# Designs tried in a protein design run: peptides against a protein of PDB entry 1EBD. Part 113

Target 1, 138 residues: chain A of PDB entry 1EBD
Amino acid sequence: KASYEGKVAAEAIAGHPSAVDYVAIPAVVFSDPECASVGYFEQQAKDEGIDVIAAKFPFAANGRALALNDTDGFLKLVVRKEDGVIIGAQIIGPNASDMIAELGLAIEAGMTAEDIALTIHAHPTLGEIAMEAAEVAL

## One batch from the design tools (peptide; made by RFdiffusion4, then SolubleMPNN)

Design b2_p29_1_s4
Fold by OpenDDE base, seed 2:
Structure b2_p29_1_s4 (fold): chain B 138 residues (1-138), chain A 29 residues (1-29)
Amino acid sequence: as target 1 above (138 residues)
Amino acid sequence: SYVASEEEREAAKAQMRAARAAIAAKEAA
């Protein structure tokens, strides 16, 4: 598995055109449902010639979301196919504004979808949707 | 920690605005 330094370097090369890669800067819209994004959108990655996997998982399939009767939306991971590194994430749904932080951390650290998929998430929680989406990306 | 230049900060802000706009568009759809 690639080292942390290697992952970060790869992201910087394929990231923003600026001197410093700010791919891990989150953006949040406090609507109903909430919207949050960090890193690349799928189309942005494609426009830059990055071959990506867009892994989507719906809140309708999340146990906590079901229990809360708040199942609208989804989480999408944008994963670089070359090395499995997460380069973007979008969340539309409950608690998106807070849940985006995990993905921001993952992107900043150069983590892969596998890293998230193998991370134990408490059950049932909204947060485990990140793990589910990561599994889709594998 | 890294200290971003003003140019870098402005670029980051622009990126955030673009992302927010894209999110809004998705929400509206």
Scores: peptide ipSAE 0.241, ipTM 0.707, DockQ to the pose 0.035
Fold by OpenDDE base, seed 5:
Structure b2_p29_1_s4 (fold): chain B 138 residues (1-138), chain A 29 residues (1-29)
Amino acid sequence: as target 1 above (138 residues)
Amino acid sequence: SYVASEEEREAAKAQMRAARAAIAAKEAA
């Protein structure tokens, strides 16, 4: 229900050419650690007058990252404060290039941080970090 | 769901190149 409402709102905003229209296109830098982004950066959103919550969670606190001995970096969700809709995400860390896909899907579908927080993620996985960051945003 | 034109998609790709550069800078910081 929250996803549906968020999608409707997002589509209304995307009624004209803007950064919002292309928010679901990911960008990846295959560095060490990898970097990936989709949607708005925090400052970009602020510059456009969007009041956002930047929810960050470190890989150092992720069980799978610890097990892999690869704990550099973090996941950041950029969440529109008004309705909790995820409008951007950045990942620096292990498997960022693949992990960005979940968040690209979430943004494309107009999902909220609550939607991600309530999605059961397997344990232990790197993907849990998205859920953890979403919980920070609540 | 919004469907971007090819022109819009190409513009988005250019923006993504810029975003990638910014991400690289963030990684280096």
Scores: peptide ipSAE 0.221, ipTM 0.699, DockQ to the pose 0.037
Fold by OpenDDE base, seed 4:
Structure b2_p29_1_s4 (fold): chain B 138 residues (1-138), chain A 29 residues (1-29)
Amino acid sequence: as target 1 above (138 residues)
Amino acid sequence: SYVASEEEREAAKAQMRAARAAIAAKEAA
């Protein structure tokens, strides 16, 4: 977990977007576990002077991941503190390559963590972890 | 709303391709 988090975060996958105009283009590494990122990394946001909340939720606490016996990794939301808008997300874990799409959509639409938290996600599913991470950010 | 310009998107795509390749290389090593 920590090793992969470091690898993903160390690379400037999100590029250097402006403080106003975010880039919601996903980057995926089909490793085991898969790695996916969209928007800001936590450190990238901090380097640009954006005050953020990094809300992390582990797959070890996700019902579907437990059922699949594939619980390595986590989902991390990077949320701007001033307005709760999601500006980035990273996923390391099962089906990360597909799950990143929901978060890309959220960033493109300027959604908040509350928007995701209040969106009903089917139980039990891997995608439910996005809702859980959003609740952490509230 | 918070969507980057098309110019920024194309630049980001190039950067992300490079980053993705770098991560893949590190993982394989």
Scores: peptide ipSAE 0.193, ipTM 0.698, DockQ to the pose 0.058
Fold by OpenDDE base, seed 3:
Structure b2_p29_1_s4 (fold): chain B 138 residues (1-138), chain A 29 residues (1-29)
Amino acid sequence: as target 1 above (138 residues)
Amino acid sequence: SYVASEEEREAAKAQMRAARAAIAAKEAA
């Protein structure tokens, strides 16, 4: 899988003097809607000279969110353009505090957007939005 | 296999605080 190469690349970045080796520690705000983040924010990555793709997908286009009548917000993946490795993720929306775990695992493992896009997500689920955002990054 | 120094731990906490602030700003937008 591309995840192996991604992990090696992520470790190389972590070796930079400016890098702190806690990229996969999540931050959660239990508001309405919930907010969650792990890894780099888009502007943070840019400030450090990392060329990134910000892949965003709205809950308004997610089938389960529509069924729950809870469609505020979005999921954003911060993907390193050079190799497609996911280096950050932000979620504002339903179940964000739990959904961030999938992306935290992906970042820790050095996975690419393609890895997530090719992972089968049950339909209809909120978690499907991770796959949709990953496809945007391709 | 890795034990973070106290300095590294404090740096991580600072980053988490910054992330929380950024999330709050996004929510308010």
Scores: peptide ipSAE 0.262, ipTM 0.718, DockQ to the pose 0.034

Design b2_p29_2_s1 (from b2_p29_2, 12 letters changed)
Fold by OpenDDE base, seed 3:
Structure b2_p29_2_s1 (fold): chain B 138 residues (1-138), chain A 29 residues (1-29)
Amino acid sequence: as target 1 above (138 residues)
Amino acid sequence: MRKVLSAEELAERIARAREILEALRAELA
């Protein structure tokens, strides 16, 4: 956060407007379990009149999470119904603080749930939960 | 064109997101 703010300020002072996209700003809580978010929460999207699908998949159904005996929580994708574009994501569970980066990139790139669903994730990994949640949205 | 956020606005958005996450986490207890 601090480094990001410093960069934006430096660019503004230099007369080069920062083409920073504030659409996908990550937020992390380093608790147990970890929490992470990027983009819209489901209720935020609804409050703005966006018709969304909330696709949720639990870590209790993830093979790696089971092997680690760390199955609390879930991954949720917020998908715009009109075009299938991912506009938000939340993760509560193991490795959430690192896993959110994949979804931040997906949102910035304007990717759809189908794009994530068709992306091969290694097995068994925590990360494949993103693919599972994307499949729920289809 | 993208909206330029102040440092304060950015901090506030992150803080609100953290509050929502903490509430969601509490539901798992």
Scores: peptide ipSAE 0.482, ipTM 0.839, DockQ to the pose 0.046
Fold by OpenDDE base, seed 4:
Structure b2_p29_2_s1 (fold): chain B 138 residues (1-138), chain A 29 residues (1-29)
Amino acid sequence: as target 1 above (138 residues)
Amino acid sequence: MRKVLSAEELAERIARAREILEALRAELA
């Protein structure tokens, strides 16, 4: 956050165009379980008239989460129906604060749920949950 | 989607997201 804000400020000071990708700004709550989000929540998208698919996958079905005995929560992808582009993601569960970065990158790059679903994630890892949720969205 | 945001607006969006997350976490508990 601070680094990104600093970049925008530096560009403004230098007389260059300054813009912020508001959709790509992560939010984190370091609670137990951790919470993280980037982009649209489902209701926010609907309020703006975006037709979306909300794809949810629970940590209880993730092999690494089971091995860690930390299975509370889920990952949710908010996917635009028109083109399958990921426009938001929420994670409540283990390592959410770090795992949100993958989805932030995906949103910044305009990736689709299919892109994530077809990206090989190491097994067994918590990160596989992103792939699993993406498959739900297909 | 890219927009020009003030520092205050950016902070507000993050704060709102945290509030929604807290609500979702509470539903889980």
Scores: peptide ipSAE 0.467, ipTM 0.831, DockQ to the pose 0.046
Fold by OpenDDE base, seed 1:
Structure b2_p29_2_s1 (fold): chain B 138 residues (1-138), chain A 29 residues (1-29)
Amino acid sequence: as target 1 above (138 residues)
Amino acid sequence: MRKVLSAEELAERIARAREILEALRAELA
């Protein structure tokens, strides 16, 4: 956020077109387990009348998490039913604070659950959980 | 979904998100 705002300011000073238009702003709690979110929470979407699929996948079912003996938590994707676009994501678990960036990018780019499901993730990695959750949403 | 937010609005949204996350984490424990 701070770096982005600084970039916008620098671009404005330089005379370049720039705008502060937010879609996917991450929030992180550096706890144990870590927590991270971007975009809509499920209930927030519902409160706004958006019909969503909440696709949840546990770290207990992730190969890398098992290997690391760190299987608490889950990843949740909030997917708009109308078009399959990912509008939110939450992660509670290992490396959540870093893993949320992929999902922030996906939301910012207007990607669908299918897009993520079709994105090959290295095996075994924690990041595979995003792909797994996306498959649940299909 | 895309919108222009003030710094204050942004901070508020992040704070609210953290609160929700804390609640979700508590449920997990």
Scores: peptide ipSAE 0.488, ipTM 0.843, DockQ to the pose 0.043
Fold by OpenDDE base, seed 2:
Structure b2_p29_2_s1 (fold): chain B 138 residues (1-138), chain A 29 residues (1-29)
Amino acid sequence: as target 1 above (138 residues)
Amino acid sequence: MRKVLSAEELAERIARAREILEALRAELA
């Protein structure tokens, strides 16, 4: 994140704005629990008139989180109802800062909740929660 | 969707996202 911000800043100083995927810009708060987001928050989507499904899955129901004794928080997917495309994601919980990358890639690629749900995730892993949340959105 | 962003625009987007995340985290406490 810091490196990306630095690159954008350098380009701006040079008189050239950076071309980015506006939706796929990640944000992270390195707190305990960690927080990460990419794309639309649920309310942002609603404010823009996008009909969305907000699919939430708790870390308390994730096998790896239980094994790590670190079960606070959740993953939320913001899915456009019309076509099932993922337009946002938020993670509050263990390893959120790294786990957000999968969802950033999914949003950048225009993937659907079904695409994530049908992607085999190793068990037990924290990242498996993305698959679980995607299944909720179906 | 690709957009051309200034450093200022990027910073604003990230800052807003962090604010919302902080609020969501607070709901867990």
Scores: peptide ipSAE 0.463, ipTM 0.833, DockQ to the pose 0.055

Design b2_p29_2_s2 (from b2_p29_2, 11 letters changed)
Fold by OpenDDE base, seed 5:
Structure b2_p29_2_s2 (fold): chain B 138 residues (1-138), chain A 29 residues (1-29)
Amino acid sequence: as target 1 above (138 residues)
Amino acid sequence: MRVVLSEEELQRRIERAREILAALEAARA
């Protein structure tokens, strides 16, 4: 966020007016396990009257996580029921701080759970968990 | 859909993430 705001400020100084856009800003807690979030939390969406599906998939069911003996946690997608659009995601588990970027991109691009589910993720990888969670949301 | 956050909302979500982490840690202990 800070770096993005800095870029906007720099561009404005250079004569390229721009505004800070606070869309889909990720939040990361660097700990063991890592925790990352982008977009809506499930309850936040509900509080705003958005009908959502919270699709959760555990790292305990992920092949790479098992191989790494690091299976604590899960990935959760917050999917708007109306159109299947991903509006939030949370990851608690291995590599969460980096994995959240895929989901941030998905939210920014207005992707659906189907889009993620149909995206081939390499096997075996932690990243497959996003695909698996997306399939749960279908 | 684009999710617009205020700085305050970002901080709230960070805090929520910390709470979730704490709950997870407590559960596995």
Scores: peptide ipSAE 0.018, ipTM 0.434, DockQ to the pose 0.041
Fold by OpenDDE base, seed 4:
Structure b2_p29_2_s2 (fold): chain B 138 residues (1-138), chain A 29 residues (1-29)
Amino acid sequence: as target 1 above (138 residues)
Amino acid sequence: MRVVLSEEELQRRIERAREILAALEAARA
């Protein structure tokens, strides 16, 4: 967040109007397993009256995670039922700190679970878990 | 060096991760 604000300030100084308008600021904890979150948590959305689907997929069912012998945890997508738009995501597991970026992009762009489900992810990769969770949400 | 952890230790770490996420949720509320 601070980095984005710094960029906006630099652009303003350079004569280019800009503003901070990010919805999906990621939070990462470099623990073992890693933790990452972006956008809404499920309960947070419910508290605001948003009807959501929580789509969860375990790393134990991911081919790359199995190959790495690192299968603890899961990915959870928080999807708005009305239109299928992804509004949040949480990851506990391998490479969570990097994998959260795809989902941050999806949320900022207003993408749906279907958009992610229909996006080809290389096999086998940890990133496939996002596609798998998106399919659960359909 | 790769550390081999027991199932019990892995479960403890997973639980700690869940606690961390809960704290992050609370901070965003």
Scores: peptide ipSAE 0.023, ipTM 0.517, DockQ to the pose 0.021
Fold by OpenDDE base, seed 3:
Structure b2_p29_2_s2 (fold): chain B 138 residues (1-138), chain A 29 residues (1-29)
Amino acid sequence: as target 1 above (138 residues)
Amino acid sequence: MRVVLSEEELQRRIERAREILAALEAARA
């Protein structure tokens, strides 16, 4: 079972000396529970005048999380209301450090919440939570 | 979009990433 632990390690991938600019740069805190983020936080978007929907889904409602007895936390999608495009995501919970990659890809590709919601995720998996949160945004 | 990054811009983004990590640490608690 997950328990509150101090910070073990923190990493942020900002890139390396090169000509390539990335829209979505992930950040991860390796703790228990793990924390990961990519793109906008909800408040950052609001501060910049972007009208957003914050779609949140808890691990407590995820079948795999229940089976692992690790249900702390949630996944949050930050979705631009104008066109439904995902512009940010945060995950606090099991396997957050790896799960953030799917959402980073979605943001980089300009995908919508609908795109993720209509993508079949294997059952039962932690990854289903991305699909569930996307459905909340619809 | 792909844009050429200066060394200064890269360092600014690294610093921003550190700020994001701090925000995540706060959210963990």
Scores: peptide ipSAE 0.021, ipTM 0.528, DockQ to the pose 0.072; fails the geometry check
Fold by OpenDDE base, seed 2:
Structure b2_p29_2_s2 (fold): chain B 138 residues (1-138), chain A 29 residues (1-29)
Amino acid sequence: as target 1 above (138 residues)
Amino acid sequence: MRVVLSEEELQRRIERAREILAALEAARA
């Protein structure tokens, strides 16, 4: 995220302490398809000894994606097995750069996959893929 | 899972995430 990187750099230049308390800093690549990530990657979690469930749902199964004729990619949730808390998410697909915000919020708030699965998402929307992936994680 | 990061560590993690995403993009292409 260039904007945040610039902010950190500005603080460093100004001589301010740049300790930041973050759980979920998003990273976005504005490609076709877009790529977005927040929190842990699956392998990253495993490398740190965190037992996780990786739940994936494809855009090809999403009604809005079909309507838009843009069905490449998927959403992946990284869920800690111990308590069902979402600790990471990756999206490759349409509108990933905006969709990642919901999951960033969920991670910051310490929400579980169940919380997302039980949250009503409008139909048909790209956003409901998060709900679908959360349901897979249950 | 609250994490306090230095500016250097934050930058490293952001760059790493971008690298991984780029790799995923390339694999999909």
Scores: peptide ipSAE 0.022, ipTM 0.489, DockQ to the pose 0.063

Design b2_p29_2_s3 (from b2_p29_2, 11 letters changed)
Fold by OpenDDE base, seed 1:
Structure b2_p29_2_s3 (fold): chain B 138 residues (1-138), chain A 29 residues (1-29)
Amino acid sequence: as target 1 above (138 residues)
Amino acid sequence: MRVVLSAEELAARIARAQAILAALRAALA
């Protein structure tokens, strides 16, 4: 983040239009459990007048999390109701710091919950929780 | 959708991301 912010600042100072949509800048806390966020929180979207679906899926229902005995937390998708586009995501749980990258990519690409729900995730993996949360949003 | 942002808009988004990070840290305390 800091390195990217520094690069963007340098590019802005240099008069080069930074061709990057910064909606999907991840924020990570390397705690136990890990915390990660990208894009909108549900309340932030509501405060801006965006009608959203907050789709939540717990790690307690994820097969890999169960196998690892690391089931605290959840993944939340913030989905714009009008078109199903993912505009935010939060993860509290195992490997949140790495898993947020998929969702950052999805937000940057303007993907929908359906796009993630239809993406094949390996079984059993922690990453399947993104697919499960996306299915909740449908 | 990738959009070219003004320096001001970029700064605002960075500040927002920093606030989110601070909120996450506070949730751990």
Scores: peptide ipSAE 0.017, ipTM 0.406, DockQ to the pose 0.066
Fold by OpenDDE base, seed 3:
Parts: sequence; structure tokens; C-alpha cells
Structure b2_p29_2_s3 (fold): chain B 138 residues (1-138), chain A 29 residues (1-29)
Amino acid sequence: as target 1 above (138 residues)
Amino acid sequence: MRVVLSAEELAARIARAQAILAALRAALA
């Protein structure tokens, strides 16, 4: 992230217009539990006048999280109501730093909550929580 | 959606991203 920001800043200072998509840039904090975010926060979307659904699913209801005895936290999807497109995601919990990549890809590709809900996730995995949260948004 | 941004807009977006990261770190303390 920092290296990418520095590269983009250098190009901008040099007077070259840069094509950048900040919506799909992840932010990660390697704490316990881990925290990860990509795209819009719910309140940020609301402040910009975007009508959103905040779909939340807890790790306490995830089979793999239970098996690992690591059930703190949740996954939240920020979904635009108009068309069901995912515009943001936050994860607090086990493996959040890696799991955010699926959602970053989904946002970059303009996918809907339905696209994630209909994607087969292996059972039991932490990654299933993305599918579960997507189902909440339907 | 990737868009062509001015130097000023790029600087502003970088600053916002840094502020969000700082806020997350502070919330964990």
C-alpha cells in the first residue's frame, strides 16, 4: 500500500495523469483479531448520499471459526440498494487480512451480493462467511 | 472504476486513506 501510494504520488507530481481506483485498495491491521477493509464504509456511503444495505454475519456462526475456537468479530458487506453491487467490505476476525482479497476482487469487478452468494465456498472454511453475509444482503 | 485524476485529487485520496488507517489503529488502542 505505502509503496503503491508513493509510486502514484510520484507519477502525479511528474505531471502525468494517473488512472487510479481507490475503491479497491485494501487497508489491513494485523492485530488480534485482524482488521481489514476495502471500499466504502457504511457511514461513508450514507454521507455521500448512497442508499446502502449493510449485511453483517458473525464468525460465531461460522463452522470453521467454531472449530478453531476463534469466533470474535464479523464480516460486513456494504451493498448499493439500487443494483445490489458490492461497494465496500469490512472484516474483523480470523484471517481477515487474506480474506479481504476476495471482496476486493468482487468490488473491482463490479460484482453483486448475488454473485458472491451463488459462488460455491468450501465447507467448513472461514471464507464461507463471505457467502453468508452476501445471502443476508439478498 | 479507474479514472484519470489530477495531482491534487490523488494527494487528497492518499491523505484520506492514511487518515482512515490512523483511525483504525487508534480504535484498537
Scores: peptide ipSAE 0.017, ipTM 0.380, DockQ to the pose 0.064
Fold by OpenDDE base, seed 5:
Structure b2_p29_2_s3 (fold): chain B 138 residues (1-138), chain A 29 residues (1-29)
Amino acid sequence: as target 1 above (138 residues)
Amino acid sequence: MRVVLSAEELAARIARAQAILAALRAALA
């Protein structure tokens, strides 16, 4: 938020009234548990007439979360049914603020749930939850 | 997909992100 706004402001001051927009601006709440979101919410996509799959995977089923004794929450992928493209993601749980970056990249690149599901994630990591949620979406 | 936006359009996107953030914070109560 703040850093992006600062960049836009600096460009405007430099005489550049236009800039490149991003598909996905992340939003993070540094609470306990952390909350992070990027791209579409499920209901937002539905309101815009996009047929979506909401694929949810709980941290309670993640090996690293169990090892950390921090298993509250989940990751949700919002996947467009037509082509399997990830258009949004929400994370409530451990390290959500950092984990959202992978999904932001995926959305910006137009990746599918299959792309994430087929990406090897180290075991055990919190990041595996993205792969698990992607598998749910298949 | 990335596109070139006017300052007004960028401001609108930022405002939307801020609103989402505020909603998330409120939902934590």
Scores: peptide ipSAE 0.019, ipTM 0.399, DockQ to the pose 0.066
Fold by OpenDDE base, seed 4:
Structure b2_p29_2_s3 (fold): chain B 138 residues (1-138), chain A 29 residues (1-29)
Amino acid sequence: as target 1 above (138 residues)
Amino acid sequence: MRVVLSAEELAARIARAQAILAALRAALA
């Protein structure tokens, strides 16, 4: 965390685009299912030479999604392997357009997968899928 | 830690947002 934050800060001070420039802007497609993304895609990170863990959790395993009978899709966290920092997230599924905000905040704050995994999410909610995906990344 | 962005980095973020928006518009057309 601290090392990453220091690097981003140094780049910002130097007036150079940082990884955060690519990371903090969400993209949303209001399709059915909805699609949302913030930060790095897995392949994008790999193309830039970042070793990542792609942690995926399906809505089919989420209690709220099951209750809604809307279980298509998944959440994917892209986690930098070196320090566990979340550098990207993709959500395909119910309420993806709103749920991406939590991950956008996490990425902007330089949070780790552990930070999300240890955050209590209300049960049962779609948002728990972020916690579940974070646990997969550990 | 909250990062304070330079003017150049802010401009880059704005440009990125605009590019994403343009790409989404094109994809949905």
Scores: peptide ipSAE 0.014, ipTM 0.324, DockQ to the pose 0.063

Design b2_p29_2_s4 (from b2_p29_2, 14 letters changed)
Fold by OpenDDE base, seed 1:
Parts: C-alpha cells; structure tokens; sequence
Structure b2_p29_2_s4 (fold): chain B 138 residues (1-138), chain A 29 residues (1-29)
C-alpha cells in the first residue's frame, strides 16, 4: 500500500496523472502453513448482505502439493453470485504469500471466477489451485 | 527506508491484523 501510494505520488510529480484507486490490499502471515488473504472473507461479505459463493479447493487435491508432500490447507474464493466477480480470496498452505498476488490482481481487475477458470496455469503447479477453486465456483 | 507510523495508525493496523487472524483461524476450524 505505502509503496503503491508513493508510486502514484511520484507519477503525479513527474507530470503523469495518477490516482490511488485500489480495491484490495493483501494480508500475509508467514506462518507454517502460510496464510494470505485479499478482499472479502465469506462471513464479512454475508454480514454486509452480499450473496456469495465460497469456493474452496484443498491442496491435498493439487498435483504439485502432493509432489512436494505439502498438502495442508486450501484456497477459498469468495465470489459474488450476482455477476460472478471475485471479491475475496484466502489461501492457507504452501506458497500462499506469493500466490495471493494473482488473486489480488484478479480482484483489482474485476475478474470473474470464469476468467480465472479459463486462464491456463502451468501443470503441475501450486498456482493451479486458483483455477480449480474458480471451477468450483462456476 | 521504513515508513514511520503514528501510534494511532499502528494501533489501527494491529487491530486489523487481529481481525484477519481471527478470520483465518475460523477458516481452519
């Protein structure tokens, strides 16, 4: 956040109009397993009256996680039912701190679960779990 | 260089971090 705000300010000073218009800021806990979140939690969305689909996919079903013998946890997508837009994501598991960036990008761009589901991910990778969770949300 | 935060801003960030941790724990339960 601070770095992004600084970049916007620098661009403005350089004569390039820019604004801080971010939708989601990631939060990461470097625990074992790692935890990462961006945007809405499922319950938070429900508390605000947003009708959501919570699509959860376990690392135990991910080929790369199996190969690494690191299968604890899951990825959860929080998808607004009205339009299929991803409004939140949580990852608990291997590489969560890095993988959250894809979902932060998706939320900032207003992407749908379908957009992620149709995005080709390298096989086998931990990142495929985002695609798998998106397919669950369809 | 690390940004210096006010005490108030730090407390807000700590509070938010606690909320996130609680939510994550709930997901694990």
Amino acid sequence: as target 1 above (138 residues)
Amino acid sequence: MRKVLSAEELERRIARAREILEALRAELA
Scores: peptide ipSAE 0.070, ipTM 0.548, DockQ to the pose 0.027
Fold by OpenDDE base, seed 4:
Structure b2_p29_2_s4 (fold): chain B 138 residues (1-138), chain A 29 residues (1-29)
Amino acid sequence: as target 1 above (138 residues)
Amino acid sequence: MRKVLSAEELERRIARAREILEALRAELA
């Protein structure tokens, strides 16, 4: 956030039109397992009157997680029912701190669960869990 | 080198971090 805001400010000072217009600020807890979140939590969306699908997929069903013997946790996508747009994501598990970036990008770009479901993820990777969770949301 | 924050800003960030952590913990329950 700070670096992005700094870049926008620098560009503005340099005479380039720039604005801070972001929706998804990631939060990471470097615990064991790692925890990461971006955008809405399910309950937060409900409290704001947004009708959502919460799609959850466990690391215990991910091939790479199994190979690493690190299968605790899950990925959850919070998807707006009206249009299928991803508005939030939570990851608890291996490499959550890095994996959250894909979902942050998806949210900022206004992508749908279908967009992620149709994105090919390398096999076997932890990142495939995003695709799997997206498929659950369909 | 880490950025130096004011006490007030640090407290705000800690409070927010705790809120997020608690929400994440609730997902594990």
Scores: peptide ipSAE 0.055, ipTM 0.521, DockQ to the pose 0.026
Fold by OpenDDE base, seed 2:
Structure b2_p29_2_s4 (fold): chain B 138 residues (1-138), chain A 29 residues (1-29)
Amino acid sequence: as target 1 above (138 residues)
Amino acid sequence: MRKVLSAEELERRIARAREILEALRAELA
């Protein structure tokens, strides 16, 4: 992500078209395990006076993660209590860099934890962890 | 919501993204 933003910044400075602002721009660290974040962190939301639910689900409880023998980490949803809208997400674990896209879309669209919880995810997949975390937030 | 960013605003966003990455790394430690 930093590479893209850096490129756009360089182009903007050079007089090229500026970047389009997204509500939910993902940040990814391609470490082992991978790390990804989009939107608010829990503490960030609290510091801004937003009352939130932090819903966490571990990869150790995900069937696909178990099958892959890659169960370190978790997914965390940051959900605004007032209306159940997802305002942030963090993933530490397998395929976090790709999985963050679903949650970025959800945040951009103003979706709730209920929307994700009621969306059928294929079984068994790593992506199910988003659904599981959303259920925790309900 | 979509808007065109100024160069200055983009640089601020890049800086914020770097901060987020460091926070994530800290969570792994």
Scores: peptide ipSAE 0.034, ipTM 0.493, DockQ to the pose 0.063
Fold by OpenDDE base, seed 5:
Structure b2_p29_2_s4 (fold): chain B 138 residues (1-138), chain A 29 residues (1-29)
Amino acid sequence: as target 1 above (138 residues)
Amino acid sequence: MRKVLSAEELERRIARAREILEALRAELA
């Protein structure tokens, strides 16, 4: 089940000329489980001197993932400690390629972990994992 | 109407996308 081999794709998002716009470009590996990323990886942020919180939540604790018997992996949020702004996200798990879109939007909009944590996600859904990870970051 | 990016801006975004892809590959290796 667990394979990180697959087709890699990346999409550029239109926006205003800023560093934030350049980091909010999603990348996806269509493997099993799927992998997706947008914005900073934790280590990239650290290398640039950004103090971050890496908030991780496992699919094994997600009700929808359990119901689907597809609980491998996790969602990770990279949150800037100074202001709680989400600057990156990685997903390894079911539907990662689609789920990354929410987080791309959040990064482009300059949202905080609190913004995501306070956003109601339908229950039970895989998407709830973003909310759960955001709560971890608080 | 969607903002139209300059060719230079598009190239910068493409370059960044490539960097992200390489970072992902490294993370998954």
Scores: peptide ipSAE 0.034, ipTM 0.503, DockQ to the pose 0.066

